# Peptides against a protein of PDB entry 3ESW: the designs that were tried, part 40

Target 1, 322 residues: chain A of PDB entry 3ESW
Amino acid sequence: NNIDFDSIAKMLLIKYKDFILSKFKKAAPVENIRFQNLVHTNQFAQGVLGQSQHLCTVYDNPSWHSIVLETLDLDLIYKNVDKEFAKDGHAEGENIYTDYLVKELLRYFKQDFFKWCNKPDCNHCGQNTSENMTPLGSQGPNGEESKFNCGTVEIYKCNRCGNITRFPRYNDPIKLLETRKGRCGEWCNLFTLILKSFGLDVRYVWNREDHVWCEYFSNFLNRWVHVDSCEQSFDQPYIYSINWNKKMSYCIAFGKDGVVDVSKRYILQNELPRDQIKEEDLKFLCQFITKRLRYSLNDDEIYQLACRDEQEQIELIRGKTQ

## One batch from the design tools (peptide; aimed at target 1 F19 Q311 Q313)

Design b2_p19_8_s3 (made by RFdiffusion4, then SolubleMPNN; from b2_p19_8, 10 letters changed)
Fold by OpenDDE base, seed 2:
Structure b2_p19_8_s3 (fold): chain B 322 residues (1-322), chain A 19 residues (1-19)
Amino acid sequence: as target 1 above (322 residues)
Amino acid sequence: SEEELQRLLALLAKKILEE
């Protein structure tokens, strides 16, 4: 009897779907116990959980999206996107257009909208006075700064006029639309919101070694794409390990649909010891949080996301999605 | 492993969905 391979493949897909859906059922008591024990006994796990509780959901705010879109020069952005899209000559449709949009948003954000702040300008002396600023340390926010989710304020003294300038480290991305300055944290925070405001699938990537960036899911490339607003970088995951020769241990991506260890994408050399958590426990933690984030999704959504997750894991291991 | 099986099944699924 000739084996009907097509029928076998269909049967395997049905069984695979059922298997995947079974994994996204409500957590068993033993898994809950393991999770609770892990986050209470491991500081790194607690940190990942704490970040997930904020980063996975905070950007899914329609009111914030409206404010962002009202603040940006959309006419300029779309004019530039349309111009670059027209040059490609291969109208690959709406999917490639989104890649052009993200590239323009990177340009616009770095060149036209936001400013890097190593040291603030003196509030008294005005623009281009940061060279005269001496750090005095950090303190808690005042009453006004506290309104904008400010955890710390860097204090600087002007060597020229002697006045004190405050550099509040705001975590409210709407306040960052006003201040339009910061370091990697402020850049990534606001840029993540900007990308989300265009309806894109975006993750916030935290690196343990004091850097942060984004990932965007490109429908054209059918994968997660590295996006760094500070560097105006698109699809250059190697820049940290190779170009910067940065030593790194962990890169964790936080999105609305999951938490993923993406270290393999970015740590290409100079790997630091991964001694903060057992690899099995980190895998469990990310899967457990991801499962919780998907509890409200239907079976088809869960299946599609699970397929995407497995494709990403294949990419991370083999450098290919096929 | 179960994980390897899942990856293989996902690859198979991807190929079928792209047809």
Scores: peptide ipSAE 0.026, ipTM 0.582, DockQ to the pose 0.395
OpenDDE base, seeds 1, 3, 4, 5: peptide ipSAE 0.016, 0.017, 0.015, 0.019; ipTM 0.562, 0.590, 0.516, 0.566

Design b2_p19_8_s4 (made by RFdiffusion4, then SolubleMPNN; from b2_p19_8, 10 letters changed)
Fold by OpenDDE base, seed 2:
Structure b2_p19_8_s4 (fold): chain B 322 residues (1-322), chain A 19 residues (1-19)
Amino acid sequence: as target 1 above (322 residues)
Amino acid sequence: SEEEKKVEEALKAKEILEK
C-alpha cells in the first residue's frame, strides 16, 4: 500500500486548522465564570478589560480617518516618503514603502505637527513661558473641556503674571488635531489614530510604569514593529530598558484583533515584580478578550491571525527583534 | 516618558536652587 504522503499532509493540515479554529469558538460556561471572577476580583484584570473596551475599537472610525487625512500635509508626507524610497534602489515593493511611510509619519509628527507639553505656556504671557508655570494640582473638566472626553485638567499658575492656565488632558484624538500638544498619552493616542487612518495594522501598547507607545505590523518585516511617536523611534524596543534604564513590569498591546502581553519585547533588564496578577490568569485574560474580538471573523481570517499570533509568540520567546 | 520628564524637571529645579 503506497502511503499517499500528500493525502496524509492535507489531512493533518485540515485537522490542524480545525484544532486552531476550535480554540476561537465561543467560550465555554466555565471560561466565562473564570473570566467574570478574574475581572471582578483582580484590579489589574479590570484595568486591562477596561482599556480593551476602548483601545481595541475606538480607532476604527472612518469619519476620524477622513478628518486626519484632511488635516495632515499629505503632499509633504508623500513627497518625503517617495524621496526616501527612491534612494534605496534595492528595496522594490509596496511592502517596504509602508515602513518608509511610518518613518516619515514619525518625523512629520514630531518635527512639524505635534508639540511636547511638560508645562503649558501661560495663556496670558504667550509662547515660551512654560518656565514661569507652577503646578497647583488637577481638577475635573469644565463644561467646554467635557465635550472632548477630558478626564482631568492640570492647573498651573504663572509666576510672572499670576494668571491660571489650564492644561486639559483630552482623550478625544480629534481635539488633539487642534491642540497639537501633550505628553506621552496625547502623542500616542493621536499617532495611533494617524497610523490607523493610513489603513495600517496598529496596536496601542500600555506600560504599567507610566508610558505608552504603538506597534505597527510591517508586511515587509512580517512582524510587529515598535513605534514611539515621542521618541521618533522605529523598531527600537530596547530604548526603555537599555537607553532609559527604565524599570518595568508589564507591557500590554491593544489592537482590533487582540490583546497581547508584549512585556518580553520591551523588558530586557530591570524587570520589576510581576505581582499584579498570576501569569496564567493574565494569559487567560488576554486570550479570552482576543477570542471575543474575533467572534465576527470568518474561519480563514481566524486561522491567519492565529498563525500570526503563533509567530509573534515564537519571536517573543526567542528575542529575535534584538 | 511622563515620569522621566518630571525627573528631568526636578533635577533642573534642584540645580537652580543649588546655584
Scores: peptide ipSAE 0.014, ipTM 0.396, DockQ to the pose 0.009
OpenDDE base, seeds 1, 3, 4, 5: peptide ipSAE 0.007, 0.006, 0.009, 0.006; ipTM 0.394, 0.423, 0.408, 0.426; seed 1 fails the geometry check

## One batch from the design tools (peptide; aimed at target 1 I314)

Design b2_p20_1 (made by RFdiffusion4)
Pose (drawn by RFdiffusion4):
Structure b2_p20_1 (pose): chain A 322 residues (1-322), chain P 20 residues (1-20); non-standard residues A184 YCM
Amino acid sequence: as target 1 above (322 residues)
Amino acid sequence: DELEEKFEELKFEEYEELLE
């Protein structure tokens, strides 16, 4: 009995595909209550649910993608990307070009395109002039800035001239293309959209302890890669937990294809208690949403995506890539 | 155990092919 593995191996791969295609089916009403309900037991759940709605579908918008592309200096971007491919892009330029592009976009965005704003400059006094602004709080948007999905307008008084510069906080990333300034918040909104506009596979990563950033899928490294525009950073998920020494509890990724707990990738010391939601319930929550996010996908798509997800669980469950 | 290893290998190889 030379036991035939190749037979049993090829078999199973077949059986597994059925198991997978079955998992991403229906929404049998049994687990539906578990969902509709959990969203009332727990606000961390409503939190994730709400954000999934604002953040997964939103950046897939051709009208926007095109405007961003019109607006960006593609000649410059691609020239530099090409110049860096020139100084040899790995023996296997095996979709490595895509990585060099993301890196250059980070550079352009930071060194060139968008600018940070703690207190704003005075609108009437010069440009370099923010530290003579004392803030008078926040308030609602006026008629004009109401168009751009704004909730809060921080207003400031200039002690040198008396005029009031205002700093609307927009969510319309197309508006940010114009204003070209802000904090993680909008830096990240626009940068996610920018990444999506090159047709990259992109995600919005949310840390409960007030920071946001991106994840991009590198076909060259065939895994998700951490991208943080504010820090012009490429593959440095440790940056928060170690370099900054920031204490963190949860990290959640959002995208067109799904919602995934990516905490393990980032919270690699200074771990805070995860005391917000039964860990079992969180797994369920993401799975149900990811499943819901895929009803209209076909079998080949449902499967190839589920494998990428699995590859990721092993990466996180373990301590490494591969 | 050997069967599980073979199965994982095939699964990951197929996945790599699907990425192409």

Design b2_p20_1_s1 (made by RFdiffusion4, then SolubleMPNN; from b2_p20_1, 13 letters changed)
Fold by OpenDDE base, seed 1:
Parts: sequence; C-alpha cells; structure tokens
Structure b2_p20_1_s1 (fold): chain B 322 residues (1-322), chain A 20 residues (1-20)
Amino acid sequence: as target 1 above (322 residues)
Amino acid sequence: SIIDELFKKLYLEELKEMLK
C-alpha cells in the first residue's frame, strides 16, 4: 500500500494549525488574574500596557492615511523609487520595491520634509535664530496647543530680542504634518504614520533609554527590518549598541497585531540591568496583549501571524548565539 | 511542497523547545 505521504502531511498540518490556534484562544481566568495583578503591581508592565493601548491602534486611521498621502510629494517619492528599482530591483521581484520605497521615504522625510529641532527659532527674529534661544523650562499647553494632543510645551527666551518662543511637543501626527519639526518622538510618531499610510506593516519601537524608532515587515527579506527616520537608517539595528555605544535595557515593539520584546535585536553590547520586570512576566505580558489584539482576526490570519512570530523568535535567538 | 512546509514547521517547534 503506497503510503500517501501528502495526505499524512496535510493531516499533520491541520493538527498543527489547530494546536497553534489553541494558543490564541481567550485567556483562561487564571491568566486574566495574572495579567491584572502584574499591571497593578508592576509599574513597567503598566507602562507597556498603556503604550500598547495607544501605539497599537492610533495609526490605523484611514482618514489620517489620506491626509498624509495628500501632503507628501508622491510624484517625487515614486520617481525616486522607480529610478532605484530600475537599477537592480527587477532581478529580485516585485517584493523588493517596498524596500526601495521605505528607503526613499527615509531620505525624503529627513532631507526634504521634516526638521530636527533642538531649539526652536525665535518667533520674532525669524529663521536660523535657534542659537540665540535659552531654555526657561516647560509648562502645560494653552487652549490652542491642547487641541493637538500636546502634553508639554518647552519655553525659550531669545537672547537677542528678549521675546518668548513656545515649542509645543505635539503628539498629534497630523499637526506634525504642519509644523514639520521635532525630536525623536515627533520624528518617529509621524514617520510611523507615513509608513502605515502606504499600507505597510509597521511597529513603533520604544527604548527605555530615551529613543524611539520603527520596524517595518519586509516581504522581500521576510522579516522585521529596523527603520530609524532620525538617522535615515534601514536595516541597521546595531547602530545604537555598536556605533553609539548606547547602553540599553529594553526595546519593545508595538504594532496593530502584537507587542514584542525586540531587545535582542538591538542590545548587542552594554546591556543595562533588566530589573524592571521578571523576564517571564514580560514575556507573559507581551503574549497576553498580543492575544487580545488578535481576538477579532480569523483563524487563517491568526495562524499566519503566529508563523511570522515564530520566525521572528528564532531570528532573535540565533542573533545571540552568533 | 506540503512536506517541506511540514518539516519547516516541525523544525521550528523543535528549535523552540531546545531554546526553552
């Protein structure tokens, strides 16, 4: 009797799928209790939960995507992407086009669109006057600034004219399309929205040691790719640990489909103590939030994402053994 | 092939268990 190996393989794949899907079922009462206790007793866990409630969903706004696409110079962007793709992309297939797009968006954003703001220019003296600005501190937003999700306003005095200039730290990415300036927070916030507006799978990466960046899922590379808008960096996760010699403890990625500890991708040396939460509790927390984010997905979507997660986990582990 | 996909999945699960 010729063993139908294909039939056996299909049956095993079905059983495997069912097994994977079983892991994404609604949390048991004991898991809910563990989760509630963890976020109630651990400040770091509470912070991760709070960030997930915002960062995992805020960028999934079709109205914002339209506004972004209407604001960007799409003709310039696609012209440059097409030019780079025509050089060497044809041999690699259509999936590589998205990598060229992200690289061009990094260029466009840093060079043509957005500005780094250490200090604002003086509102009275005009452009290139930031050198004359002295920080006076920070205060709460006024009534106008509060309309654009502003948590704090930095106050500066001009040494030349003596006038006060306000630098609102806006969290509304649509307002950032107007102001076109900020620091790592504003850069990453708006750039995350920009990438999302092109229909890309994007995560916001929070580093505890005061930096933020993106990851995008490359269909060409079949993995999550480091993207830093501030640095115009593509697939250079080592820049923080190696190039900057930065000490870091935690890097957490927030996306619509999950929350993932990506510390292993970025913390290659100079690791700070990971003392904010037990490793098992952090793993549990990220998995628990990820399950919740996927509750509305169908079985096929859950399975595909679970397979992607597994590949990422293997990547993250192998990177430590090399 | 379906067999190749199965082997990849099984290998991934084994790797995960070894890394626990």
Scores: peptide ipSAE 0.026, ipTM 0.578, DockQ to the pose 0.076
OpenDDE base, seeds 2, 3, 4, 5: peptide ipSAE 0.018, 0.009, 0.013, 0.018; ipTM 0.485, 0.457, 0.473, 0.501; seed 5 fails the geometry check

Design b2_p20_1_s2 (made by RFdiffusion4, then SolubleMPNN; from b2_p20_1, 12 letters changed)
Fold by OpenDDE base, seed 4:
Structure b2_p20_1_s2 (fold): chain B 322 residues (1-322), chain A 20 residues (1-20)
Amino acid sequence: as target 1 above (322 residues)
Amino acid sequence: SIIDKKFQKLLNEEYKKLLK
């Protein structure tokens, strides 16, 4: 009996596809009840849901992408990408080009485009006067600042001239294209939009211990790659746990196609208690939100994403950043 | 706290200077 291995393989693939697709069907009534109860009773779950409602979709704005591309020095960026790409002897059309692009965007953003703001410069005294600034406190946004999704404004007094300088914490990334300054929140927000504007698959990673960064899906590496605009870091997920010796409890990635607990990628040591939610409930929550984000996708898209998810889960279990 | 932890640290440092 010549076992038609090809026929068996095809049949197994079909069955596997059907099995995977069955997991992404609309949530059963019991799952909806569990979800509702979880987000109503657990503050951390509510926070993750709230973040997902914003971060998973906000960057998928074609108008914003156009504004970004019009604002960046694309000639400089591509010149540098092409230079480094050619230097390493890569042929045109290789998927690795996008990795070079992301690396150049990291360089460009940190070195040429955006500024870190521990304290603002004095509006009266000019550049490099932040050393003279004393924090007074925070205030609500004024009428102008409120137009740009500003939640809070840091207030500083200049010790030299006595004038007040406002540092509004804008959440509108288009406003950040103008202001060109901020901390990790502003950096990650605008940089996430920048990467999205190049048509890249990007996730926003929230760390409970007050840091945020990106992940980019490299088609060359066939995995999610750590990207931190603040650090000009590409594929260095260890920098927080090892280099900074940072203690962390949760890292959650938010993308258009899903919400994923990526804590295992970044929390390599000094793990804080994960006491905000049961692990099973967090897993359920992320899966539930991910299903919702994929409801409009076709079966092939769902299957491809599920394969990617499986590969990521294997990576996260093995602790091998390839 | 709506206040950035870095900002809060700066505030705390300034308050400590005033108390000295």
Scores: peptide ipSAE 0.132, ipTM 0.715, DockQ to the pose 0.008
OpenDDE base, seeds 1, 2, 3, 5: peptide ipSAE 0.009, 0.054, 0.075, 0.015; ipTM 0.329, 0.461, 0.626, 0.361

Design b2_p20_1_s3 (made by RFdiffusion4, then SolubleMPNN; from b2_p20_1, 13 letters changed)
Fold by OpenDDE base, seed 3:
Structure b2_p20_1_s3 (fold): chain B 322 residues (1-322), chain A 20 residues (1-20)
Amino acid sequence: as target 1 above (322 residues)
Amino acid sequence: NIVDELFKKLLLEEQKKLLK
């Protein structure tokens, strides 16, 4: 009996697809109960859910993408991308072009566009006066600042003129296109939107130990790539654990298509206790939120994303990102 | 069904890869 291997392979692929799709069907009542109990009883889970409700969808705004693209010097950006791309002898249309684009966006953003702000300049004394600023504390936003999703305003007094300068911590990325300054939060927020505005698959990575960065899905590398706008860093997930010797417990990635614990990519040493939630509950939570985010997708989209997820999980287990 | 058995084996092997 000539075993028709092609027929068997096709049948196996169909069964596999059906199996994968079955995981993304409507949650069973027991799963809903488990989810509700988890987010009501565990503060970390509630925090992850709250972040997902914002970060997974906020950047998928076509109006914001247009504003970003109108604000950036696209001619300069593409000129530099084309120059570096051609220098390395790549043919037009290769998937690697997007990696060059992201690298140039990192350069452009850090060098030409956005500014790090430890302390604001004095509103009265003008530019390069931040050294004269003394922090007085933080307060709530005023009526004007509140229009731009401001949670906190840092207050500074100028040692030279005695005037008060406000540094609002804006969460509206469109306002950040105007202010063009901030710390890791503002940098990552606006840079995430910038990458999204180019039609890229991007995740916002939240680290519990007060840092944030991006991941971009490289079609050339066929994986998620670490991107830190503050550091002008591309594909260097080790910089926190190794270069900074940073201690970390959790890194959670938030994207339109899912929420993923990416701690294994970034926490290479100096791991802090993961005591905020049971590992099984965190895994369940991320999967459950991901399932909800994909509820409206068709079977082919679900299957493609599931294959990508599986590849990522294998990568994270193997530690082979570098 | 041979296909079902092969599929179960495949799933088991993939699960093992994800647990290592």
Scores: peptide ipSAE 0.029, ipTM 0.680, DockQ to the pose 0.070
OpenDDE base, seeds 1, 2, 4, 5: peptide ipSAE 0.018, 0.008, 0.018, 0.015; ipTM 0.509, 0.479, 0.451, 0.436; seeds 1, 2, 4, 5 fail the geometry check

Design b2_p20_2 (made by RFdiffusion4)
Pose (drawn by RFdiffusion4):
Structure b2_p20_2 (pose): chain A 322 residues (1-322), chain P 20 residues (1-20); non-standard residues A184 YCM
Amino acid sequence: as target 1 above (322 residues)
Amino acid sequence: SSEEQELFQINTYLEFLLEE
């Protein structure tokens, strides 16, 4: 009995596909209650549910993608990307070009395109002039800035001239293309959209302890890559936990294809207690949403995606890539 | 490698059958 593995191996891959295609089916009402309910047992759940709604579908918008592309200096971007491909892009330029592009976009965005804003500059006094602004709080948007999905307008008084500069906080990333300034928040909103506009596979990563950033899929490294525009950073998920020494509890990724707990990629010391939701319930929550996010996908798509997800679980469950 | 990915899929499926 020379036991035939190649037979048994080829079989199984077949059986596995059925197991996968079955998993991403229906929404049998049994687990539906578990969902509709969990979203009332727990707010960390309503939190993730709400954000999934604001953040997964939103950046897939051709109208926007095109405006961003019109607006960005593609000649400049692609020239530099091409210049860096010139100084030899790996023996296998095997979709490595895509990585060089993301890196250059980070540079352009930071060094060139968008600017940070703690207190704003005085609108009437010069440009370099923020530290003579004392804030008078926050309030609702006026008529004009109400158009751009704004909730809070921080207002400031200039002690040198008396005028009041205001700093609306917008969510319409197209508006940010104009204003070209802000904090993680909008830096990240616009940068996610920018990444999506090159048709890249992109995600919005949310840290409960007030920071947001991106994840981009590198076909060259065939895994998700951490991208943080504020820090012009490429593949440095440790940056928060170690370099900054920031304490963190949870990290959640959002995208058109799904919602995934990516904590393990980032919270690699200074771990805070994860005391917000039964870990079993969180796994369920993401799975149900990811499943819901895929009813309209076909079998080949449902499968290829589920494998990428699995490849990721092993990466996170373990301590490394591959 | 691709062979390692296939082995992971097979092992995941076998672990599911054992749980059942």

Design b2_p20_2_s1 (made by RFdiffusion4, then SolubleMPNN; from b2_p20_2, 11 letters changed)
Fold by OpenDDE base, seed 2:
Formats: C-alpha cells, sequence, structure tokens
Structure b2_p20_2_s1 (fold): chain B 322 residues (1-322), chain A 20 residues (1-20)
C-alpha cells in the first residue's frame, strides 16, 4: 500500500491551518471574562493594554506618512541606499534593499535630521547653550503645547540670562518633524513613523526600564530585526544587556498585527524579576490583544501572520538568528 | 525553508493533538 505522502501532507496542512484559524476566532465569553478581570486587577496588564491601544494603530496613518515623505530628503536617502546597494546588494537579491534603506534611515535620522536633547538650548542665548540650563522640574502643557499631544513640559532656567526655557515632551510625531529634537521617546516615536511611512512592517518596543526602540521585519533576513534610532543600531539586540550592562525585566513589542513579548531577544543577562504579572497571564494578554488586532483580517492573512509568529517564537527559544 | 517551517508547524500541531 503506497502511502500517498503528498496527500497526507496536504491533509495535515489543511487541518493545521484550520486549527490555527480556530485560535484567531472571536474570543469565547470565558476569554473575555479572563481578559477583563486581568486588566482590571493587574496594573501592568492595564498598561500593556493602554499602550497597545495607541502604539498598535497610531502609526498607520496615511496622511502622516505623506507628511513624513514630504519632509525627509528622499533624494539624499535613496542616493545613499542605491550607492550601498550597488556595491554588494545585487548579489543578495532585491529584498536586501530594504535593509539598506533602514540602515540609511538610521544614519540620516541621527546624523542629518534629529537631535538628542538632554537639556534644551536657552531660547534667549541661542544655540549650544544647554550646558547653562538648570532643570526646575516639570509642569503641564500650556494651550499651544497641548495641541500636540504634550503630556509634560520640562522647565529649565538659564544660568546665564535667567530666562526660562520650556522643553515640551511632545507625543505628536508630526510636531517632532518640526522640533527635530528629543530623547529616546521622541526618537523612537518619530523614527517608528518614518519607517512605517516607507511601507515597512515595524513594531514599537517598550522596555519597562525606561528605553524604547523599533523592530523592522526584514524580508531579506526573514525575521524581526532590532532597530534603535538613538544608537544608529541595526540588528544589535545585545547592546542593552551586553554593551550597556542594562538590567531589564520586560520588552514588549507593539505592532499593527500583534503584541509580542520580545524580552528573550534583548534580555540576555542581568534579568530583573518578572513580578509584575504571571507569565501565563502575560502570554494570554498578548495573545488576546493580538487576536483582537487581527479580527478584520482574512483567513490567509491570519495564517501567514501565525506562521510568522511561530517562526519568531522558535527564534526566541533557539537564540539563533538564522 | 517554507517546507521546514511547515514540517515544524505540523509537528507542533501533532504534539498539541497528543496532549488532548
Amino acid sequence: as target 1 above (322 residues)
Amino acid sequence: SLEELQLELIKKYLEELEKK
């Protein structure tokens, strides 16, 4: 009896697809109850939910993408990408072009476009006066600052002229295209939008220990790639744990198609206690939010994303960037 | 390869079926 292995394989794939799709159906009442109880009783879960409601969708704004593309020096960017691609990219295929693009965007953003702002320059004394600035604390936004999703304004006094300079912490990335300065939050916020504006698949990674960065899905590498605009870093997930010797507990990635605990990619040593939520509850939470984000997708899209999710989980377990 | 991934996914599916 010649076992038709091809027929069996096809049958197994169909059954597997159906099984995967069944996981992404509308949540059962019991799952909804569990979710509601979790977010009402666990502050960390509520925080992850709140972040997902913003970070998973805010960057999917076509109007913002247009404004970004109109603001950037695209001629310079593509000239540099084409130059690097012409050296080595042709041997690796067309998919590597996007990796060169992300690398150039990292360069352009850090070197040509955006500025790190530990302290603002004095509005009265002008450029390169940040050394003369003393922090006085933070306050709420004024009427103008509040128009640009400003949560807090840092207040500084100039030691030279005595004038007050305001450093509003804008969360509106379009305002950041104008101000072109900030810390890790502003950098990551705007850079996430920039990457999204090029049609890239991007996640915002939140670290509980006060850092944020991006992940880009490389079609060339067929995986999520670490991207840090502050560091001009591409595919260096180890920089925090190893180079900075940073202690971390949670890294959560927020994308349009899902919320994923990516802690295993970045927390390589000096792991802090993961005591904010039970691991099973965090896993459930991320899966539940991910399921909600995918409710409008068709079966093929759901299946493709689920395959990608499984690949990522395998990667995170094996520690091998293939 | 896609085939290797599919094989791993099938294995996981079978493992999940065996746990039921």
Scores: peptide ipSAE 0.036, ipTM 0.607, DockQ to the pose 0.730
OpenDDE base, seeds 1, 3, 4, 5: peptide ipSAE 0.025, 0.016, 0.016, 0.025; ipTM 0.566, 0.482, 0.517, 0.532; seed 3 fails the geometry check

Design b2_p20_2_s2 (made by RFdiffusion4, then SolubleMPNN; from b2_p20_2, 9 letters changed)
Fold by OpenDDE base, seed 2:
Structure b2_p20_2_s2 (fold): chain B 322 residues (1-322), chain A 20 residues (1-20)
Amino acid sequence: as target 1 above (322 residues)
Amino acid sequence: SEEERKLELINKYLKELEEE
């Protein structure tokens, strides 16, 4: 009997699809109980949940995307992308254009648009006066600063004129389009929005050890690509562990379609103890949040994302960028 | 039936995938 391999393959694919889809159905009561218990008993889990409630959705704002695109020098950006693409991109196909775009956005953002602010300039003495600034501490936002989702304001005194300069740590990325300065938090926040404004699949990566960066999904590379706006870095996940010799415990990626532990991509050496949560509980938590984020998606979207997730997990295990 | 045997094989494979 000629085994109809094609028929078997079709049946297998159908059942496999159904199986995958079944994993993304509404959580069973037992899973809900487990989730509730986890977030109530584990502070790290509560933190991940809290971050997911913000980071997974905040950048999916069409009005913000419009404001970003109106604010950036798109003519310059596309001119530079076209110029680089014309050199060698045509040989690699149209999908590589987006990689060139992200690379140019990294350049543009760091070189032309945004500034690193370790200390603010003195509001009275003017530009290039940050060297004269002494930190006095932090305080809550004033009434004006509070309009722009400001959690804290760093206070500095000028050693030259004695005046106080406020450095509000704005979380409103639209305000950051105006201020055009900050540290890793502000950089990553605004840059994540910028990438999203170009219609890219982007994740915000939170590292427990006080750094943040992006990932974008490259259709050309068919994988998540490390992107750090502060470093003008593209596809260099090793920079933290290897170049900086940074010690890290957790890297969690937050996107509209899921929350993923990406620690294996970035923690290549000097791993700190992962003692904040049980590994099984973290895996469960990320999966549970991911399921919730996908509840409104259709079966085909869920299946495609699940296939992408599986490929990412394979990549993370193998340590090989395909 | 031959289809039932195919279904059993698929179900076995799916079960193995759940255990991983």
Scores: peptide ipSAE 0.014, ipTM 0.356, DockQ to the pose 0.081
OpenDDE base, seeds 1, 3, 4, 5: peptide ipSAE 0.009, 0.008, 0.012, 0.012; ipTM 0.411, 0.410, 0.351, 0.348

Design b2_p20_2_s3 (made by RFdiffusion4, then SolubleMPNN; from b2_p20_2, 12 letters changed)
Fold by OpenDDE base, seed 3:
Structure b2_p20_2_s3 (fold): chain B 322 residues (1-322), chain A 20 residues (1-20)
Amino acid sequence: as target 1 above (322 residues)
Amino acid sequence: SELERELELIKKLLEELEKK
């Protein structure tokens, strides 16, 4: 009896697809109750939910993408990408081109476009006067600053002229295109939008220990790639745990298609206690939010994303064994 | 679930077939 292996394989794939799709059906009443109870009783869960409501969708704004692309020196960017791409002997149309694009965007953003701001320059004394600035504390935004989603304003006094300079911490990435300065929050926020404006699959990674970065899904590498605009870093997830010897507890990635605990990618040593939520509850929370984000997608889109999720989970498991 | 049981059964069957 010639076993029709092709028929069996097809049957398996159909059954597997159906199985995967069944997980993404409308949440059962019991799951909804569990979710509601979790976000009402656990502050960390509430925080993750709150972040997801913003970070998963805010960057999917076509008007913002247009403004970004109009603001960047696209001619310079693509010239540099094409140059490096050609230098390495790649043919046009290879998926690796997007990796070169992201690498150039990292270079361009750090070297040509955006500035790190520990302290602002004095508004009265002008450029390169930040060394003369003394922090006085923080306050709420004024009426003008409030227009640009400003959560807090850092206040500085100039030691030279005695004038007060305000450093508003803007969360509006369009305002950051004008200000061209900030810390890790502003860098990551605007850079996430920049990457999204090129049509890339991007996640915002929040670390509980006061750092943020991006992940880009490389079609060439067929995985999520670490991207840190502050460090001009591409595919170096180890830089925090190993190079910085940073202690960390949680890294959560927020994207349009899901929320994922990516702690295993970045926390390679010096792990802090994960005591903010039960591991099972965090897993459930991320899956539940992801399921909601995918509710409007068709079966093929759900299946493709689920395959990508599974590959990522396998990668994250293997990375701990190295 | 019933679907998980079916999938596991198919997987086992395929594994048995690959060994032949």
Scores: peptide ipSAE 0.019, ipTM 0.471, DockQ to the pose 0.068
OpenDDE base, seeds 1, 2, 4, 5: peptide ipSAE 0.021, 0.008, 0.015, 0.017; ipTM 0.484, 0.455, 0.427, 0.481; seed 1 fails the geometry check

